# Peptides against a protein of PDB entry 6EJA: the designs that were tried, part 55

Target 1, 276 residues: chain A of PDB entry 6EJA
Amino acid sequence: VEYMPANPVRIAFVLVVHGRASRQLQRMFKAIYHKDHFYYIHVDKRSNYLHRQVLQVSRQYSNVRVTPWRMATIWGGASLLSTYLQSMRDLLEMTDWPWDFFINLSAADYPIRTNDQLVAFLSRYRDMNFLKSHGRDNARFIRKQGLDRLFLECDAHMWRLGDRRIPEGIAVDGGSDWFLLNRRFVEYVTFSTDDLVTKMKQFYSYTLLPAESFFHTVLENSPHCDTMVDNNLRITNWNRKLGCKCQYKHIVDWCGCSPNDFKPQDFHRFQQTARP

## One batch from the design tools (peptide; aimed at target 1 Q145 C255 C257)

Design b2_p26_5_s1 (made by RFdiffusion4, then SolubleMPNN; from b2_p26_5, 7 letters changed)
Fold by OpenDDE base, seed 3:
Structure b2_p26_5_s1 (fold): chain B 276 residues (1-276), chain A 26 residues (1-26)
Amino acid sequence: as target 1 above (276 residues)
Amino acid sequence: SPIEGAIGTSGGFGGAEGLEGRGPLP
């Protein structure tokens, strides 16, 4: 019999979606939907068809809402972090949604574990934050990520403007931009006016791929640093045989790549490899 | 022990292999 917590955590799923893959999103949504959780969906400003479809879903479920604001996001863009930060603020202001965890998703994600398993796990570790670090040389990470470079998002492009310094006294970290954050930490990130949060928000507003590093860095340098778990409970569908080339050079002044989309067909394969 | 994988994901960092392919434009 699976463990059932007495006070199960409730999850705010933040979905950042774009394109025209309505059917894919619908399948993923159905797979992850539960009446006790909350779903806050941001649709790219340019994806009007998808927005209409998502609005239809939101009208059918009381625990599904769509952001009234929409950003035009690009791969690696600083606007992605802005999207998360604004969604966090919105969710905290929704007093009728008592969520305990923030989990970000894309339309290309898919659940591997059951809701009960996820809830049971998070209920046991409700005071923890789950971020996966790169696990390698930090200096290399900084160089490869371009954290020591200044970027400006403009005209749907990430422009590299020049070099910059990492703020002194800050231990920069990062890795996966998929995470699970508890409400307390989200509150801190959203409402704190301390030097750390203020400076990091400014710093990462000119950062390439900011979501891969912002929350890690803020958490590890914050009073909440002891709540970090180096596990984001994610499995990446990476096809290693295809390698990684400068896939996004047309939109960012940097070389980067992304793994393959997660599809229902991948579910069975990864379910077998997923371990508690 | 923490579960290793609960959600399949795409995009973003993509792990170590993704990092290897990142850097300044040639």
Scores: peptide ipSAE 0.362, ipTM 0.874, DockQ to the pose 0.347
OpenDDE base, seeds 1, 2, 4, 5: peptide ipSAE 0.120, 0.360, 0.282, 0.198; ipTM 0.726, 0.879, 0.759, 0.677; seeds 4, 5 fail the geometry check

Design b2_p26_5_s2 (made by RFdiffusion4, then SolubleMPNN; from b2_p26_5 with F2P W4E N10S N13F T19L)
Fold by OpenDDE base, seed 3:
Structure b2_p26_5_s2 (fold): chain B 276 residues (1-276), chain A 26 residues (1-26)
Amino acid sequence: as target 1 above (276 residues)
Amino acid sequence: DPREGAIGTSGGFGGAEGLEGRGPLP
């Protein structure tokens, strides 16, 4: 018997999409669409075809909107965090969209659990934030992520400018850049003027892969630290056999890699192995 | 306790394996 909450949470899905995979996005969108949720879609500034397609979708559904602003984001770019932060602000300013959770997605993501299952779960834990940490030595994480290095995003490239120090008194953490954040924490991140949020926004504006660390770090050092759950409810399609080939050296002055795209065939595999 | 695996994802942080391969350019 599935738990049916009396006051089910409503989700703001933020989709950050790029490229020309309109059909893939459409399939994913149909899989996650529900009338009670909200969908805010950012299309990369360079992806005009996709933007046109997404606009068509937004005209068909009242709970689907497209960002009026568009950024040209790159892998590992600081602008990716800016995209999320601006989308959060926009969503908070949309008074006609009473969302409870912020969930980010890409066009290559796909739901493994049903909407009812997700909503039921989040409704039970509506005061929690779901972020997955790296689970290893934090010093190693800092070094490997290049958090102690200064990066500048310019001309579609992340330039490494030099070394920097982690701000004193801040416990840096990070991991997956896919998360589920409750509205209260999003409000804090968006509107707080405290030293933590201010410093971290500045710090991460010169950070490689900022979304993998910013929200973790802010949350864990904030008054909301007790709301963290070390689980982002995501399954990454990582091919261990292939390893990391330093795939992004042409974009960033750092060696990085990403897991494989999630495909329909992966759905069945992970559905069977995923724990409820 | 929260369940594992509600959404399949791609890109971003690849866990331990992904972290291992990251670092300064050779």
Scores: peptide ipSAE 0.326, ipTM 0.864, DockQ to the pose 0.340
OpenDDE base, seeds 1, 2, 4, 5: peptide ipSAE 0.251, 0.272, 0.258, 0.154; ipTM 0.822, 0.823, 0.783, 0.730; seeds 1, 2, 5 fail the geometry check

Design b2_p26_5_s3 (made by RFdiffusion4, then SolubleMPNN; from b2_p26_5 with F2P W4L N10S N13H T19L)
Fold by OpenDDE base, seed 3:
Structure b2_p26_5_s3 (fold): chain B 276 residues (1-276), chain A 26 residues (1-26)
Amino acid sequence: as target 1 above (276 residues)
Amino acid sequence: DPRLGAIGTSGGHGGAEGLEGRGPLP
């Protein structure tokens, strides 16, 4: 018997999608769709076909909306963080959508647990934020991520401009750019005018892969630091041999890595798995 | 169990597991 919480959490799923994979997105959407949740979809500015398809979906479901603004994001671009931050603001301003958790997704993601399982879990831990840290040497993380380097996103490229210092008094952290954030923390990130949030927004606007570090760093240095759980509830198909070929050098002045797409067979393998 | 994986991720821009292959351009 699955635990049914008395006050189940409602989830705002933020989908950041691009390309032409409409069928894939549709399959994923159907797998994660529930009437009690909310779906806010950002389609890359360049993906007009996909945008039209997503708009059609949004017209069919009252709990599905598409961002009226669209950004042209690139791999590792600072604009991805801007996309999340703006979507967070939008979601907080939607008073008719009483969501409790923010969960980001891509079109290539797929649930490996049931909605009931996810909701039950998050309802139990509704005051927590789920971010996965790199779990390695922090100095190495900074170096490898290029956090000590200044980047500028311009003309669909991340330009490395030079070196920079990590702000004093800030404990920088990061890891996965996939997370689950509670509404309270999202409110803090969105509306706080304190020095931490203000400085970090500025700092990460010139950062490569900012979503892999911004929320971790803000959370851990904030009054909400005790709410962090070092688990993002994600299973990622990493294959370094395939995903780490410095293949983004034409987009960013840095060598990058990306996870590999799951195949249908892979999802079956990862079902019922737990991370250490 | 907070160690439960709930969502399979393959899209997006990266993750912690890719750290080893990241760095300055050669």
Scores: peptide ipSAE 0.304, ipTM 0.858, DockQ to the pose 0.388
OpenDDE base, seeds 1, 2, 4, 5: peptide ipSAE 0.255, 0.378, 0.281, 0.238; ipTM 0.783, 0.886, 0.780, 0.788; seed 2 fails the geometry check

Design b2_p26_5_s4 (made by RFdiffusion4, then SolubleMPNN; from b2_p26_5 with F2P W4L N10S N13F T19L)
Fold by OpenDDE base, seed 3:
Structure b2_p26_5_s4 (fold): chain B 276 residues (1-276), chain A 26 residues (1-26)
Amino acid sequence: as target 1 above (276 residues)
Amino acid sequence: DPRLGAIGTSGGFGGAEGLEGRGPLP
């Protein structure tokens, strides 16, 4: 028997999607859709076909909306963080959507647990934020991520401009750019005018892969630092041989790696994966 | 907790293995 919380959390799923994989997105959407949750979908500015398809979906469901603004995002681009930040603001301004958690997804993601399981878990830990850290040497993380380098997103490219210093007094962290954030922390990130949030927004606007580090760093240096859980409830379909070939050198002035797409056929393989 | 690992993901940070392959262009 599944635990049924008395006051189940409601989730704002933020989908950042691009390309032409409408069928894949539709399958994923059907798998994660629930009437009690909210779905806010950003379609890349260049993906007009997908945008049309997503708009059709949004017209069919009252709890599905599409961002009226669209960004042209690139792999590793600072604009991805901007996308999340703007979506967070939008979601907070939607007073008719009382969501409790922010969860980001791509079109290539897929649920491996039931909605009831996810909701039950998050309802139990509704005051926590779920971010997965890299779990290795932090200095190495900084170097490998290029956090000590200044990047500029321009003309669909991340230009490395030079070196920079990590702000003093800030403990930089990071890892997965997939996370689950509670509304309170999202409010803090969105509306706080303190030095931390202000400086980090500026710093990460010139950062490669900013979403992999921004929220970790802000959270851990904020008054909400005690709410961090080093687990993002994600399972990555990682294959180094396929995903780590410095394949983004044409987009960014950095060697990058990414895991493989998660597909429905992977469901059974990861369904039984247990974590402490 | 069997409820952990609720979502399969792609793209972005690949953990330790992904980090190893990152760095300045050769």
Scores: peptide ipSAE 0.334, ipTM 0.870, DockQ to the pose 0.395
OpenDDE base, seeds 1, 2, 4, 5: peptide ipSAE 0.287, 0.318, 0.230, 0.301; ipTM 0.828, 0.859, 0.755, 0.839; seeds 4, 5 fail the geometry check

Design b2_p26_6 (made by RFdiffusion4)
Pose (drawn by RFdiffusion4):
Structure b2_p26_6 (pose): chain A 276 residues (1-276), chain P 26 residues (1-26)
Amino acid sequence: as target 1 above (276 residues)
Amino acid sequence: SAVLEEEEEEEAERDETEEELNEERD
């Protein structure tokens, strides 16, 4: 990531944010901002204070826009995938924004390498997609995710409605819902009317935590399957002893886990050279 | 590295703990 690229990638950051931490969001935005990238910010419908603050930012910079539509993106809700898919369509239709990669971030994410290094890395691997799979037993993943269960999002709640079959003829996979996807794959997901994309959009409209498997499943079974890199370029601070308390039991008909917050004792983790 | 292996183990144990919690709840 030390070299200087002659044709650097321009990145579309999609920020999906909620809550009250506007100053922290502004600090992270400062760290990732470059005049040649693009920023498309979705603010949860329920976070009006944060939305007003985000509007000030978008009014200041030409390469920053806010989604005019806003969803109540509850934990594990089917609406998160809807949010990503609509944002991808919007971004592809913005012809004045010639972006090469799609990167999703939350208000709790931070960069651990400089923009120069990120651009250099992605410029070398511009035809690749970066998704992290669970890598362990797939039947256990399907069960723990509830992928063989039918869910419906209404009234800001995920209702479990019954069982369903895993469709035959495709491999189902999943893992992290944080990723980096190139423009060619995003176009395929958005505009393709082939049997895989159409049926997976239907299947995942009624799926818990859809973003943790929709893009894996579509990519692995699509003509772009040979572009997958099993690495999302993220460090996620999972600690199962603390983060799996079924804390979202009142929002979804399921038990879930979330990553812990980093502390000072974790700083050495951001310096690991094992994987990018 | 050892740190990467520990992270991968924490993520794997997270999946098993989440499945167990779902079974207990059911």

Design b2_p26_6_s1 (made by RFdiffusion4, then SolubleMPNN; from b2_p26_6, 15 letters changed)
Fold by OpenDDE base, seed 5:
Structure b2_p26_6_s1 (fold): chain B 276 residues (1-276), chain A 26 residues (1-26)
Amino acid sequence: as target 1 above (276 residues)
Amino acid sequence: SKLEEELEKEEDETEDEVLRLNEEAE
């Protein structure tokens, strides 16, 4: 018998979407939709067709909203973090949505647990934050991510301006850009005026792929550091045959790869995996 | 699980490749 929590957590799912794959998004949405959760969707400013489609969906469900603001995001851009931070603020200001956890989703990543399993698990560990670390040499991670490089997002490009130093006294960490954050920590990140949050927001506004490191670094250096769990309860789909290429050099002054979009047949794989 | 382990290895290999490519580009 599956554990049924007496006070089940409610999740705010933040979806950051772009392009014209409305059918794919619709399928994904149906797969993850539950009446007890909340869905806040950001559509890229350039994706007007998709925006119209998402608006139609939002009108059909009371627990689905679309961001009134829209950003033009690029791969690896600092604006992605801004999108998350602004969405967090919005969600905290929505007093009619009593969510307990913040979870980001895209077509490239999917929770490996069923809704019931996810809710049961998070309800049991409602005071924890789930961020998956790289699990390797930290110095290597810094180099790989270009954290010691200064980037500027401008004109739909991430410009590498030069070298920079990691702020003194800060232990940098990171890994997956998919996370499960409890409301308390989101409140801290959103409203804290302490030196850590202030400095990190500034630092990561000039960072490539900031979502892969910002929340890890802030959490681990914060008074909430004891709530860290090195698991994001997600599965990432990589294509071994394609390998890694500098496919985004036209957008960013750095080489990198992104996970592949999930296909309907991939859902079967997700059901076969379970994270601790 | 075996699948998770395989995916983790693949991610690690991909990360190594990213590092290599960036080092070569400098």
Scores: peptide ipSAE 0.105, ipTM 0.648, DockQ to the pose 0.695
OpenDDE base, seeds 1, 2, 3, 4: peptide ipSAE 0.111, 0.061, 0.093, 0.098; ipTM 0.630, 0.589, 0.641, 0.639; seeds 1, 3, 4 fail the geometry check

Design b2_p26_6_s2 (made by RFdiffusion4, then SolubleMPNN; from b2_p26_6, 13 letters changed)
Fold by OpenDDE base, seed 2:
Structure b2_p26_6_s2 (fold): chain B 276 residues (1-276), chain A 26 residues (1-26)
Amino acid sequence: as target 1 above (276 residues)
Amino acid sequence: SELEEELEREEAETEEEVLRLNEEAE
């Protein structure tokens, strides 16, 4: 018999979506929807059709809301972090949504566990934060991410302006941009005025792919550092056949990779692993 | 798990590739 927690955690799922893949989003939404959780959806400012579709969904469910503000985001853009940070603030200000965990989602990732398993697990470890680190050489990670480079998001482009130094005394870390954060840590990130949070928000406002390292870095250097678990409990799909290329050079002054959207053929992978 | 190990290998490979591509592009 599966463990049933007496006080199950409630999850705020933040979805950042763009394009016209409304059917795909609908399928994903149905797969993750539960009445006890909350869904906060940001639709790219340019995706008006999708926005209309998402608004229709939000009207059907009391625990689904759409951001009243919309950002024009680009791949690798610093604005993605801004989107998460603003969403976190909004969610904390929603007193009628008593969520315990923040989880970001897109069409390219899924929880590897069933809802019941996920809730049971998080309910047991409700004081922990789940971020997956790269697990390799940190210096290489910094170079790969371009963390020692200064970027500016402007005119739908991520401009590389030059080199920069990582702030002294900061242990930089990162890896997956999919994470599970408890409310307490989200409160800290949102409202803390300490030097760490202030400096990191500034630093990462000029960072490529900021969500892949911002929360890791802040957490590990914060008073909450002992709450980190090196596991995001997520499955991502990478295209092994295509590999990586400078496919986004027209958008960003950096070469990188992006995960694929899940296909029905990929669903079998969700049953092949169970993270602790 | 086996899947986790596979994903980690993929991530490692992508890291190497990104490093290579950016070095060549500069």
Scores: peptide ipSAE 0.147, ipTM 0.678, DockQ to the pose 0.661
OpenDDE base, seeds 1, 3, 4, 5: peptide ipSAE 0.149, 0.125, 0.177, 0.146; ipTM 0.664, 0.664, 0.690, 0.652; seeds 1, 4, 5 fail the geometry check

Design b2_p26_6_s3 (made by RFdiffusion4, then SolubleMPNN; from b2_p26_6, 14 letters changed)
Fold by OpenDDE base, seed 3:
Structure b2_p26_6_s3 (fold): chain B 276 residues (1-276), chain A 26 residues (1-26)
Amino acid sequence: as target 1 above (276 residues)
Amino acid sequence: SELEKEQEEEEDETEEEVLRLNEELE
């Protein structure tokens, strides 16, 4: 879907990064950078070198900022959702950044559309929210994700404490942890005091991989449910041989999968090709 | 289309593996 929008949407890209891969981040950043968008970067509290590098980048571009707060996040940790929620609040408070969409990124993910395609598409569907669902049996999804289990993030570990019930009256959904959310929905998630948002924030604070399900579940049970689009416009690489094991058992009392990082050559390909 | 199908198949395989692994841990 490509056209020249009269009022093109502006995107707030939230980058959650960690480690020492500054060059990789720089490459990704250059690939996605546009003067009309906004970039808000969270660097893991433990990644001081990367933080310094990112700060240098932020000083070069007026539309790039680094979170003044930094969380220590772990794979599957509930703190990742907290990072997104706090970033959303920050971005809503930045009155000088008139963004229309929130998009999260990591070093392991890249949009499958060019900037022009993405902007054109989102400008056409500016009232929609893009979340990719698992598209399978929901009960199976709950079991896979451990949503019926209570987790506690403590001492850089996700402790499984026991079983829990899914909140009554809530239709749980989820899938990809990469999403495109419009400003209106972000405002709702950030500022609503209704029972849904309050309950879900509490529920997902004890959830493994909360970003894969929180926004889906909140959206689908909210007054904004009609804005749901089952598409995240992302490409995710999986490693079936290595990615779906208990490789993070030392961090999380659960087994799961993680996506592969993109290679530099992949960025060029993804920027030049349309979504199939 | 083709990529989407491949991704769906991969997701199915990964889901089964995750379930098996977590069942073995309990």
Scores: peptide ipSAE 0.166, ipTM 0.678, DockQ to the pose 0.579
OpenDDE base, seeds 1, 2, 4, 5: peptide ipSAE 0.094, 0.050, 0.152, 0.105; ipTM 0.648, 0.637, 0.681, 0.659; seeds 1, 2, 4, 5 fail the geometry check

Design b2_p26_6_s4 (made by RFdiffusion4, then SolubleMPNN; from b2_p26_6, 16 letters changed)
Fold by OpenDDE base, seed 3:
Structure b2_p26_6_s4 (fold): chain B 276 residues (1-276), chain A 26 residues (1-26)
Amino acid sequence: as target 1 above (276 residues)
Amino acid sequence: SKEEEEQEKEYEETEDEVLRLNEEAE
């Protein structure tokens, strides 16, 4: 049954991009662009060519902006969470952009639904937050993610400093670093001064791959915990043999996995497939 | 569903591999 919302949600897409793949980004952008949504693009501080290209795109569309600040992010770095948090704050301060949902994107990730399907779905569930959990043993997840380890991002490296404890009374969760968050929860994360948000921001400032766990953990331990849906409406391409290795040991003192990059032709294929 | 089963398998394999790799690296 196709749902036609009377008051369709508007989405703030936050794109965190780096490198030189301007054509790939352009194709992805065109595929996801809609006049009723908003696009806020962060370009890595080191990606000057890409930044120039993105600025050109932003000048062509009134609903596309580029972050005036730029961070130098590394794989697994805590600074990625900072990028999202700052972007959230910026988006909340943009009074001329009445967005209802926050969705993060990269050049290697695509929504599995068409725009119409996504909007219809989110409009029906506008009070919910969509975060995909790992769905396995949580203790194993903590060990896998190194959440019981203290990391410091310094000199373009994530240094493992030692062991740490999970904060008392906190139920840690996580999984995908792709999420769909409603404005209300983003407001809470951005402006709350409660013990949970304060402690979690501090804790995750020393965390490897913080985006895979921060929002899950904050949400599940917050007054908004009943709004969680264990689905991020995303498709990631994983390859155990190629994706899970110590390929980033020169950047981080940890071994992990990375999704495969999507090809431009894959986007249309995924959008046409209904998620079971 | 088949997709859920595949995803479950993916998570299991991912956890096992990452744990193994980090244990070997320590």
Scores: peptide ipSAE 0.149, ipTM 0.686, DockQ to the pose 0.625
OpenDDE base, seeds 1, 2, 4, 5: peptide ipSAE 0.126, 0.072, 0.196, 0.131; ipTM 0.664, 0.650, 0.735, 0.695; seeds 1, 2, 4, 5 fail the geometry check

Design b2_p26_7 (made by RFdiffusion4)
Pose (drawn by RFdiffusion4):
Structure b2_p26_7 (pose): chain A 276 residues (1-276), chain P 26 residues (1-26)
Amino acid sequence: as target 1 above (276 residues)
Amino acid sequence: SFSFFPFTFKTYPPPSPEEDQQFVLE
């Protein structure tokens, strides 16, 4: 990541944000901002204060826009995938924004390497897609994720409605819902009318935590399967002893886990050279 | 059409960590 690319990638950051931490969001935005990238910010419908603050930012910079549509993106909700898919369509239709990669971030994410290094890395691997799979037993993953259950999002709640079959003829996979996807794959997901994309969009409209498997499943079974890199380029601070308290039991008909917040004792973790 | 992922409506008890816990990516 030390070299200087002659044809650097331009990155579309899609920020899916909620809550009250506007100053922290502004600090993270400052760290990731570059005039040659693009920023498309979705603010949860329920977070009006944060939206007003985001509008000030988008009014200041030409390469920053806010989604005019806003969803109530509850934890594990089917609406998160809807949010990503609509944002991808919007971004592809913005012809004045010639972006090469799609990177999703929340208000709780931070960069751990400089923009120069990120651009250099992605410029070398511009035809790859970066998704992290669970890598363990797949039947356990399907069960723990409730992928063989039918869910419906209404009234800001995920309702478990019954069982369903895993469709035959495709491999189902999943893992992290944080990723980096190249433009070619995003176009395929958005505009393809082939049997895989059409049926997976239907299947995942009724799925809990859809973003943790939709893009994995589509990519591995698509003509772009040979572009997958099993690394999302993220460090996620999972600590199961603390983060798996079924704390979302009142929002979804399921038990879930979330990553812990980093502390000072974790700083050495950001310096690991093991994987990018 | 729902023919490629047919389903059945069922009633379940409230979720619990024993039966409905999410997969941990740790």

Design b2_p26_7_s1 (made by RFdiffusion4, then SolubleMPNN; from b2_p26_7, 9 letters changed)
Fold by OpenDDE base, seed 4:
Structure b2_p26_7_s1 (fold): chain B 276 residues (1-276), chain A 26 residues (1-26)
Amino acid sequence: as target 1 above (276 residues)
Amino acid sequence: SWDWFPFTLKTYPPPTLETDEEFVLE
């Protein structure tokens, strides 16, 4: 018998999608859909076909909405953080959506746990924020992430403008740009006017892959720092040898890595990791 | 200690910069 919480958390799923993967998105959506949760979908400004498809879905469900604004996001672009921040603000302004957790997803995600399992888990840890750190030397992370470099997103490109300093008194951290954040922390990020949030929003507006570090850094330097869990509840197929070849230099004046898709031969490894 | 609870599988995840090392399938 699975544990059923007395006050189950309600989740705001923020889906950031692009391209033409309508079927994949539909399958994923059906897998994660529940009447008690909320789904806020941002479709890339350039993905009009997908936008039309998503709009059709949103009209069928009262707890599914599509962002009225759309950004043209690029890999590593600062606009991705803007997308999340604006989505957070929108979600907080939706008084008819009493969500407890913010979870970002893409069309590449697929649930490997049931809704009941997820809700039970998050209900138990409803006061926590789930962000995965890089797990390496922080100085190396800063260098590889280019956090000490100034970037500008313009004309669908991330331009490296020069060097910059890490703000004084700030412990920078980061890792995965996939996370689970509780409403209280999202409220803090959205509405706080303290120096930390103000400075970090400014700092990360000129940062490469800002979503991989912004929320980590803000959380760890905030009054909410004790709520961090070094776990984003995601499984990724990763092979640095295959994925780290500066394949996105045409988009960003920096080198990045990409994880690999899962293959049938990876199934045995998946089974080992996904043990109940 | 925290419970190990992977929620999602990223079948075709977007590019990143050497993240998720503790939660990767090698």
Scores: peptide ipSAE 0.215, ipTM 0.624, DockQ to the pose 0.043
OpenDDE base, seeds 1, 2, 3, 5: peptide ipSAE 0.222, 0.146, 0.174, 0.212; ipTM 0.637, 0.627, 0.636, 0.650; seeds 1, 2, 3 fail the geometry check

